# Peptides against a protein of PDB entry 3HUF, part 242

Target 1, 320 residues: chain A of PDB entry 3HUF
Amino acid sequence: MWIIEAEGDILKGKSRILFPGTYIVGRNVSDDSSHIQVISKSISKRHARFTILTPSEKDYFTGGPCEFEVKDLDTKFGTKVNEKVVGQNGDSYKEKDLKIQLGKCPFTINAYWRSMCIQFDNPEMLSQWASNLNLLGIPTGLRDSDATTHFVMNRQAGSSITVGTMYAFLKKTVIIDDSYLQYLSTVKESVIEDASLMPDALECFKNIIKNNDQFPSSPEDCINSLEGFSCAMLNTSSESHHLLELLGLRISTFMSLGDIDKELISKTDFVVLNNAVYDSEKISFPEGIFCLTIEQLWKIIIERNSRELISKEIERLKYA

## One batch from the design tools (peptide; made by RFdiffusion4, then SolubleMPNN)

Design b2_p30_4_s1 (from b2_p30_4, 9 letters changed)
Fold by OpenDDE base, seed 2:
Structure b2_p30_4_s1 (fold): chain B 320 residues (1-320), chain A 30 residues (1-30)
Amino acid sequence: as target 1 above (320 residues)
Amino acid sequence: SAELEKFREEFDKLSKEEQEKLIDEYAKKE
């Protein structure tokens, strides 16, 4: 989201969030959802128009800012952005930091981009929230992105956390829920005057982790916790592969259970299967190898003695 | 407009005191 602040009290010492939309900036406007009052003698009554576009799909993957358009409203003294004069047709900016000078005002409006990209675990929640979040200048999506800052966990009572949630946690993404999204939607009007009123997602995250026994205390407790072990997995999701890599596992891939030969068994400590394959093929598992789901593996990983637990299960099946 | 560009160029050639006077005059008219 875009935040503006200014030097010399021209914004009354307040930081303001600019959501996607159009703002008239000038000396003789009243602060509201579409107007920004700036007090200086060289600033016209209606001086500039700021237009912030909604997030693009590209912005979700890059964490780049919503496009910021500045137009001078045919003023005597003009408008500058980053020391460059804005023409009558206006200019568009994708820089994360903008210094906006209105007229001959000795103080600048400083606009800066705070990156917030929300990944959703399921398409239903995305469909519910995407429009509202985009109107806050927050890009949203389903796919993994290096720009993702937040991950929405679906609270289904009694369900295990998803692979997406596990991976988001290990990536140190802030996990949030629908309660945070609801809270975020309510503060939209209040944060116009004070950007500090934006809800802290870290507090929501801390509460989720504290109240859910399916999370370890920190990502660092799990990262490389299985270093030195080897697994084989069905070539399925990239997220599952990346999750196992973050655990420090050496990973071999196979296409079918029939590819699990004596050679693979000799080099592999355990086999990771998806739930569908695990449930359907449970009767036909190769002898002498430990097969488990990612969810079953996760239940072991969150324990402090995860290495010892896995070693015991491997030994139990090798000597059975 | 070409007139606004010319005005801005001429304004930037003025002394600081003359600039302040013009700013004050325009602030009253606008």
Scores: peptide ipSAE 0.370, ipTM 0.915, DockQ to the pose 0.839
Fold by OpenDDE base, seed 5:
Order: sequence, then C-alpha cells, then structure tokens
Structure b2_p30_4_s1 (fold): chain B 320 residues (1-320), chain A 30 residues (1-30)
Amino acid sequence: as target 1 above (320 residues)
Amino acid sequence: SAELEKFREEFDKLSKEEQEKLIDEYAKKE
C-alpha cells in the first residue's frame, strides 16, 4: 500500500494510506476518500492529481508498488517528484519512494510503498477476495512468490493444514485467515486519516498458531531438521519439493513406484507420496522402504524429536 | 504551457524576498 507522510505540518502530522483511486491534492480541498488537503501558500487550491492504479499481476511476483501517477493541474509553481518537474501530461512512477514537492513548498510529501502481497491457498477464496484486496492496493495470487508477505489459510474445522500452508509457515510468511480479510475490508475508511489503524496481521497469525496444534512453535524448529536424510518424491507439486528442501532433505524425484529399485532403496531413507498415490498404491509399495504422505511427514516434523521419530520408523520398516 | 514555464524561470531568478511576496500575492488570488 502507498503511505504518504509529510515534513512539517503540511499534512497536519498525519500519515495516510492511499488506496487505488484518484485524489485531488490542494490547499482548498477537504480531506476525504478522494481529496488530500495540503496547507502551504505556494500550493494551489487544486494543485495536483494523484492516481494510484490497482496492482498488476507482475506486482504480485515482484512486490512492486501500484503505479503512482502525478499530474500537475496547471499550477503556477508546478509539481516535482524526486526533484524532477512533472510533465504537462503527468508522469507515472514505479519507485517505492517518492518525494513530492507541491509548488514552492519547503516541505515534501513523502510517499513510500509498504509491501503487502497476499497468497491464497485455494482459488475459491481468491475469487472471493481478490477484487476487494486489489482495491486496497494489495496484490493477490495463488502461486508461490518470493514477494508474498501473507498467506490466507482456509479455515476448515478438523482438516489438516495444506502443503501450501506448511510451506508458507516455513517461509516465515504471515499466515492469516478470513477474519483478517474481513477486518481489512472494514478499516478502509478509517485509515484515511490515520494509517496506523491498519490491522496488524501478526496478531492474527499468533492467534492462528496458538489455536492450532498442527503448527510447530517456530519455522526454525523445522528448517533443516531432517538434514542428512534422503527421500524419494513421487508425483509431487513444486511446493512439496520446496517444502522438503526447507527441511534439509536430499530429494530424488521419480515418475512411478516402478522406478524404485534395490539401489534406490539402499540410498533412500523414505518415499514421500501424495495422498492419491498413497491410497491407491499402498498395496504395491516396495518392501523394505518407508512410504508416507507429506501430511504424515508433517506430523512427525512438528514434534521436538522429529529426527528420532523418523529414524525409528525407518528402522521399523527396513527390518519388517 | 510555455507561459507557465517562462514564469517559473523568471520566478527562480528573483530574490527570496520577491519570491515570497509573489507567493503571497498568488495565494490571495488563486
């Protein structure tokens, strides 16, 4: 989201969130959802127009800002952004930091981008929330991105957490739920005058973790916890692969259970399968190898003695 | 406009005191 602050008292010492939309900036406008009052003698009654675009798909992957357009409204003293005079037709900016000088005002408006990118675990929730979140200047998507700051967990009572949720947790992404999204939707008008009223997602996250025993105490407890073990992975998603990498596993990928020979069994501690393959092929598992799902693996990993537990399971099945 | 650009160039050549005076005059008119 774009946040503006100003030096001196030209914005009355307030920070304001600028959502996607159009703002008239000037000395003789009243602060509202589409107007920003700035008090200085060299600022025209209607001085500039700020237009913030909705986030692009690219912004979700890059964590880049919503495009910020500035147009001078044919003012006497003009408008500058980053010491450059705004062109007659206006200019567009993708920089994360903008110093906006209106007229000959000795103080600048400082616009800065606060990165917030929300990944969704399921397409249904994305479909429900994407439009509203984009109108808040928040990029949204389903795919993993290094720019993601938040991950929406689907609240299904009694269900195991998804691989996406597991991976988001290990990446130290702030996990949020629908309650946080609802709260974001309600706060939009209140944050016009005070950007500090933006809800803290960390509190939501803490509550989710405290109330769900499927999470370890910290991502650090799980990262590289299985260093030195080797697994074979069958018919897996990219997220599943990255999850296993974060656990410190050496991973071999295979196309079918038929690819598992005696040599592979000798070098592999266990095989990770998706639920569908595990359920369908359970009767056809190679002898002498420990096969499990990611969800089963996760249940072991969240335990404090995960390495010992895995070792015991490997031994049990090798000698069974 | 070319007129506005010319005005801005001429304004920047003025003394600080003259600039403040002009700013005050425009603040009243605009």
Scores: peptide ipSAE 0.372, ipTM 0.915, DockQ to the pose 0.809
Fold by OpenDDE base, seed 1:
Structure b2_p30_4_s1 (fold): chain B 320 residues (1-320), chain A 30 residues (1-30)
Amino acid sequence: as target 1 above (320 residues)
Amino acid sequence: SAELEKFREEFDKLSKEEQEKLIDEYAKKE
């Protein structure tokens, strides 16, 4: 999201969030959803137009800012951004920090980008929330991204957490739920006056982790917890692979259960399967190898003695 | 406009005191 602040009293000492939209900036406008009052003698009554675009798909993957357009409204003293005069037709900016000088005002409006990218685990939830979040200047998507700051957990009552949720947790992404998204949608008007009123997702995250026994106390409890073990997995999702990597596992990939030969068994402590394959093939598992789902593995790794537990399961099948 | 550009160039040549006076005059007219 774009946040503006200013030196001195030209913005009344307050920070403001600029959501996607158009703003008239000037001395003789009233602060509202489309106007920013700036008090200085050299600032025209209607001085500039700020236009914040909605996030692009690229912004979701890069964590880049919404495009910021500035147009001078044919003012006597002009408008500068980062010490450069704004062109007659306006200019667009993708920098994360903008120093906007209106006229000859000795104080600048400082615009800075606060990165927030929300990943959804469920396409239905994305479909429900994406439009509203994009109108807040928040890029959204389904795919894993290095720019992802928040992850929306799908709360199905009584369901296990998804691989996406597991991975988001281990990646130290802030996990949020629908309650946070609802709260976020309500503050839009209040944050016009004070950007500090933006709700903190960390409280929501803490509550989710505390109230759900499917989460360890911290990602650090699980990261590299299985270092030294080797697994084989079906070449399925990238998220599953990355999850197993974060556990410190050496990973071999195979295309079918038929590819699990004696050589692979000799080098592998266990095989990780998706639920569909596990359920369909549970009768035909190769002898002498421990097969489990990611969900079953997760139940082991959240335990404090995960290494001992996994070792016992491996041994159990060697002697069975 | 070329007129605005010329005005800005001329303004930047003024003393700080003259600039402040001109700003004050414009603030009343705009």
Scores: peptide ipSAE 0.371, ipTM 0.915, DockQ to the pose 0.803
Fold by OpenDDE base, seed 3:
Structure b2_p30_4_s1 (fold): chain B 320 residues (1-320), chain A 30 residues (1-30)
Amino acid sequence: as target 1 above (320 residues)
Amino acid sequence: SAELEKFREEFDKLSKEEQEKLIDEYAKKE
C-alpha cells in the first residue's frame, strides 16, 4: 500500500493510505476518498493529481509498488518528484519512496510503499478476495513468490494443513485467514486518514498458530531439522521440493516408482510421495525403503524428537 | 504551456525576497 506523510503539519500530522484511485491534491480541496488538502501559500487550489494504479501480475512476483502517477494541474509553481520537475503530461513512478514537492512549499509529501503481497492456497478463495484486495493496492496470486508477505490458509475444520501452508510457515510468511481479510474490508474507509488503524496481521497469525496443534512453535524448530538425511521424491510441485530443502534434506528426484533402483535405494533414507501415489501404489512399494507422504513427514517434523522418530522408522523398514 | 515554463524559469532567477513577494501576490489572487 502507498502511505503518505509530511513534515511541517501540511498533512495535519497524519499518515494517510492511498488506495488505487485518483486524488486531487491542493490548498482548496476537502479531505475525502479522492481529495488531499495541503495548505501552503505556493500550493494552488487544485495543484496536482495523484493516480495510483491497481497492482499488476508482475507486482505479485517482484513486490514492486503500484504505479504512482503524478500530474501537475498547470500550476504557477509546478510540481517536483524526487527533485525532478513533473512533465506537462504527468509522470509515472515505480520507486518505493517518493518525495513530492508541491510548488515552492518548504515541506515535501513523503510517499512510501508498504509491501503487502498475499498468496492464496486455493483458487476459490483467490477468486473471492482478489478484486477487493487489488482495490486496496495488494497484489494477489496462487503461485509461490519470493515477494509474498502473507499467506491465506483455508479454514477447513478438521482437515490437515496443506503443503502450501507448511511451506509458507517455514519460509516465515505471515499466515492469515479469511477473518483477517474480512477485518481489512471493514476498516478500509477508516484508515484513509490514519494508516495506523490498519489491522495487525501478526496478531491474526499468532492466534492461528496458538489454536492449531499442526504448527510447531516456530519455523526455526523445523528449518534444517533433518540435516544429514537423504530423500527421494517424485518430480512434482516446486513447493514440495522447496519445503524438503528447508528441512535440510538432500533430495533426489524420480519420474516413476519404477525408476527407484538399487542405487537410489542405497543413497536414500526415505521416499516422499504425494497422497494419490501413496494410496494407489502402497502395495507395490520397493522392498527395503521407507515411503511416506509429505503430511506424514510433517507430523514427524513438528515433534521435538523428529530426528529420532524418523531414524526409528527408517530402521524399522530397513530390517523388515 | 510554454508560457508557464517560461514563467517558472524566470521565477527561479529571482531573488528569494522577490520570490516571496510574488508568492504572496499570487496567493492573494487565487
Scores: peptide ipSAE 0.370, ipTM 0.915, DockQ to the pose 0.874; fails the geometry check

Design b2_p30_4_s2 (from b2_p30_4, 10 letters changed)
Fold by OpenDDE base, seed 4:
Structure b2_p30_4_s2 (fold): chain B 320 residues (1-320), chain A 30 residues (1-30)
Amino acid sequence: as target 1 above (320 residues)
Amino acid sequence: SAELEKFREEFEKLSEEEQKEIIEEYAKKE
């Protein structure tokens, strides 16, 4: 989200969130959803127009800002952004930090991008929320992104957490739910005057983790917990691979269960399969190798003695 | 600089009151 603050109390000492939309900026405008009052005698009554675009798909992957357009409203002294005069037709900016000088005001408006990117675990929830979140200047998507700051967990009562949720947790992404998204949608009016009123997702996250025994106490408890073990994985998803990497596993990939030869078995402690393959091919598993799903692996990983548990299972199957 | 000269030209076109107000704001930054 874009946040503006200013030097010299020209924004009345307040920080303001700028959502996607158009704002008239000047001395003689009243603060509302489309106007930003600036208290300076050195600026015009109506000085500039700020236009913030909705996030792009690229912004979801990069964590880049919504495009920020600045137009001078034909003022005597013009408008500058990052010490450059704004062109007559306006200019667009993708920098995360903008120093905006209105006319000859000695104090600048500082606009900075606070990165917030929300990943969804399923397309249905994305379809439901993406429009509203984009109107808040929040990029949204389904795929894993290095820019992801928040992850929407699907609340299915009694189901195991998804691989996406597991990976989001290990990446230290703030896991949220639909209740938090609903809350975010309601604060739009209140945060106009005070950006500090933006709800903290950490309380939602803490509540989710506290009430769900499928999560360890911290991501740090699981990261590299399986260092020194080797697994083979069916080449199914990048997310699953990254999850196993975060566990500290050495990973070999194979295309089919038929590719699991004696050499691979000798170098591999266990085979990780997706649920579909595990359920369909469990009768045809190679002898002498431990096969499990990611969900089964996760149940072991969340235990304090995960290394000992895995070692026991490996030994049990080698001697069976 | 051409920018300073343009500033001076536009500043001189302001009323004495507007000029005083700008000067007072600059004095608050120093």
Scores: peptide ipSAE 0.151, ipTM 0.762, DockQ to the pose 0.108
Fold by OpenDDE base, seed 2:
Structure b2_p30_4_s2 (fold): chain B 320 residues (1-320), chain A 30 residues (1-30)
Amino acid sequence: as target 1 above (320 residues)
Amino acid sequence: SAELEKFREEFEKLSEEEQKEIIEEYAKKE
């Protein structure tokens, strides 16, 4: 989201969030959803137009800012952004920091981009929330991105957390839920005059972790917790592979259960299967190897003695 | 600089009151 603040009390000492939309900026306008009052005698009554574009798909992957357009409204002394005069037709900016000088005002408006990029675990929730979040200047998507700051967990009561949620947790993304999104949608008008009223996602995250026994206390408790173990995995999802890598596992890939030969068994401590394969093929599992789902593995990993638990299961099946 | 010269030209076209107001605002920054 774009936040503006200014020197010399020209914004009345307040910070303001600029959501996607158009703003008339000047001395003789009243603060509202489309106007920014600037208190300076050196600024025109109507001085500039700011236009914040909605997030692009590219912004979701890069964590870049919503495009910021500035147009001077034919003022005597013009408008500058980052010490450059704004062109007659206006200019667009993708920098994360903008120093905006209106006319000959000695005080500048500072615009800065606060990165917030929300990944959704399922397409249904994305479809429900994407429009509203984009109107807040928040990029949204389904795919994993290095720019993602937040991850929306699907609240299905009584279900195991998804692989996406597990991976998001280990990546140290802030896990949020629909309750946070609901709250976020209500504050849009209130944060215009006070950007500090934006809800803290970290508090939501802390509450989710505290109230759900499927999460370890920290990502650090799980990262490299299985170092020295080897697994074989069906070559399916990149997220599942990355999750297992973050656990410190050596990973071998296979295409079918028939590829699990004696050689693979000799180098592998356990086999990780997706739920569909596990349920359909459980009667055909290779002898002498521990087969489990990622969800079953996760239940072991969240325990403090995960290494001992896995070792016991491996031994039980090797000597059976 | 051409920018400073243009500023001077536009500043001199202001009323004495407007000029004074700009000068007073600059004095608050210092």
Scores: peptide ipSAE 0.154, ipTM 0.761, DockQ to the pose 0.111
Fold by OpenDDE base, seed 3:
Structure b2_p30_4_s2 (fold): chain B 320 residues (1-320), chain A 30 residues (1-30)
Amino acid sequence: as target 1 above (320 residues)
Amino acid sequence: SAELEKFREEFEKLSEEEQKEIIEEYAKKE
């Protein structure tokens, strides 16, 4: 989201969120969803127009800001952004920091981008929330992204957490739920006067972790917890691979269970399978190798003695 | 600079009162 603040109390000492939309900026406008009052004698009554675009698909992957357009409203002294005069037809900016000078006002408006990029684990939830979040200037998507700051956990009562949720947790992404999204949707008008009124996602995250026994106390408890072990997995999921990598595992990939030869078995401590393959092929597993699902592995990883538990299972099957 | 010249031209078109107000705002920043 874009946040503006200003020097010399020209914004009344308050920070303001600029959601996607159009704003008339000037001395003689009243603060509302479409107007920004700036208190200076050196600023025109109606000085500039700010237009914030909704996030692009690219912004979801890059964590880039919503496009910020500035147009001078034919003022005597013009408008500058980052010490450059705004062109007559307006200019567009994708920088994360903008220093906006209105006319010859000695005090500047500082706009900065607060990165928030929300990944969804469930396509139905994305479909439900994406439009509202985009109107807040928040990029949304399903795929993993290095720009992801928040992850929406699906609340299915009685279900295990998904691989996506596991990975988001280990990646130290802030996990949120639909209750947070609902709350976020209600604050849009209230944060016009004070950007600090934005709800704290970290508090939501803490509550989710505290109230769900499927999470360890911290990602650090699991990261590299299986260092020194080797696994093999089907080359089916990038998230699964990254999850296993974060556990500190050496990973070999194979295309089919038939590719699991004596050589692979000799260098592999266990095989990780998805649920569908595990359930369908459990009768045909190679002898002398420990096979488990990611969900089964996760249940072991969240235990304090995870290394000992894995070692015992490996030994049990190697000598069976 | 062409920008400074344009500024001077526009500043000189202001009333003495408006010019004074701008000068006073600059004096508050210093």
Scores: peptide ipSAE 0.146, ipTM 0.765, DockQ to the pose 0.115
Fold by OpenDDE base, seed 5:
Structure b2_p30_4_s2 (fold): chain B 320 residues (1-320), chain A 30 residues (1-30)
Amino acid sequence: as target 1 above (320 residues)
Amino acid sequence: SAELEKFREEFEKLSEEEQKEIIEEYAKKE
């Protein structure tokens, strides 16, 4: 989201969130959803128009800002952004930091991008929330992104956490739920005068983790916890691969269970299978191999003695 | 600079009151 602050108390010492939309900026406007009052005698009554665009698909992957358009409203002294005069037809900016000078005001408005990028695990939830979140200037998507700051967990009572949720946790993203999204949808008007009123997702996250025994105490407890072990996996989702990598595993890939030969067995401690393959092929697993699902592996990983537990299971099957 | 010259020209076209107000704001920054 875009946040504006200003020098010299020209914004009354307050920070403001700029959601996607159009704002008239000037001395003789009243603060509301479409106006920004600036307290300076050096600024025109109606000085500039700010237009914040909704996030693009690219912004979800890059963590880039919503496009910021500035137009001078034919003022005597013009408008500058980052020391450059705004063109007669207005200019668009994709920089994360904008120094906006209105006319001859010695104090600048500082606009900065606070990154918030929400990944969804469930396409149905994305479909429900994406439009509203985009109107808050929040990029949304389903795919893994390095720009992701938050991850929406679908709270289904009694269900195991998904691979996406496991991976989000290990990546140290803030895991949130629908309750937080509902709260976000209500704050738009309340944060106009005070950006600090934006709800803190960390409290939601802490509550989720505290109330769900499927999470370890910290990502650090799991990251590289299986260093020195080797696994083989079916060439499945990228998230599954990245999850196993974060555990410190050496990973080999195979296309079918038939590709699991004596050589692969000799260099592999265990085989990770998806649920469908595990359930269908459990009667025909190769002898001498420890096969498990990601969910079964996760149940071991969240234990304090995960290395000992996995070693015992490997030994049990090698000597059986 | 052409920008400073343009500023001066436009500043001189302001009323004495408007000029004073601008000067007072600059004095608050210093």
Scores: peptide ipSAE 0.147, ipTM 0.755, DockQ to the pose 0.109

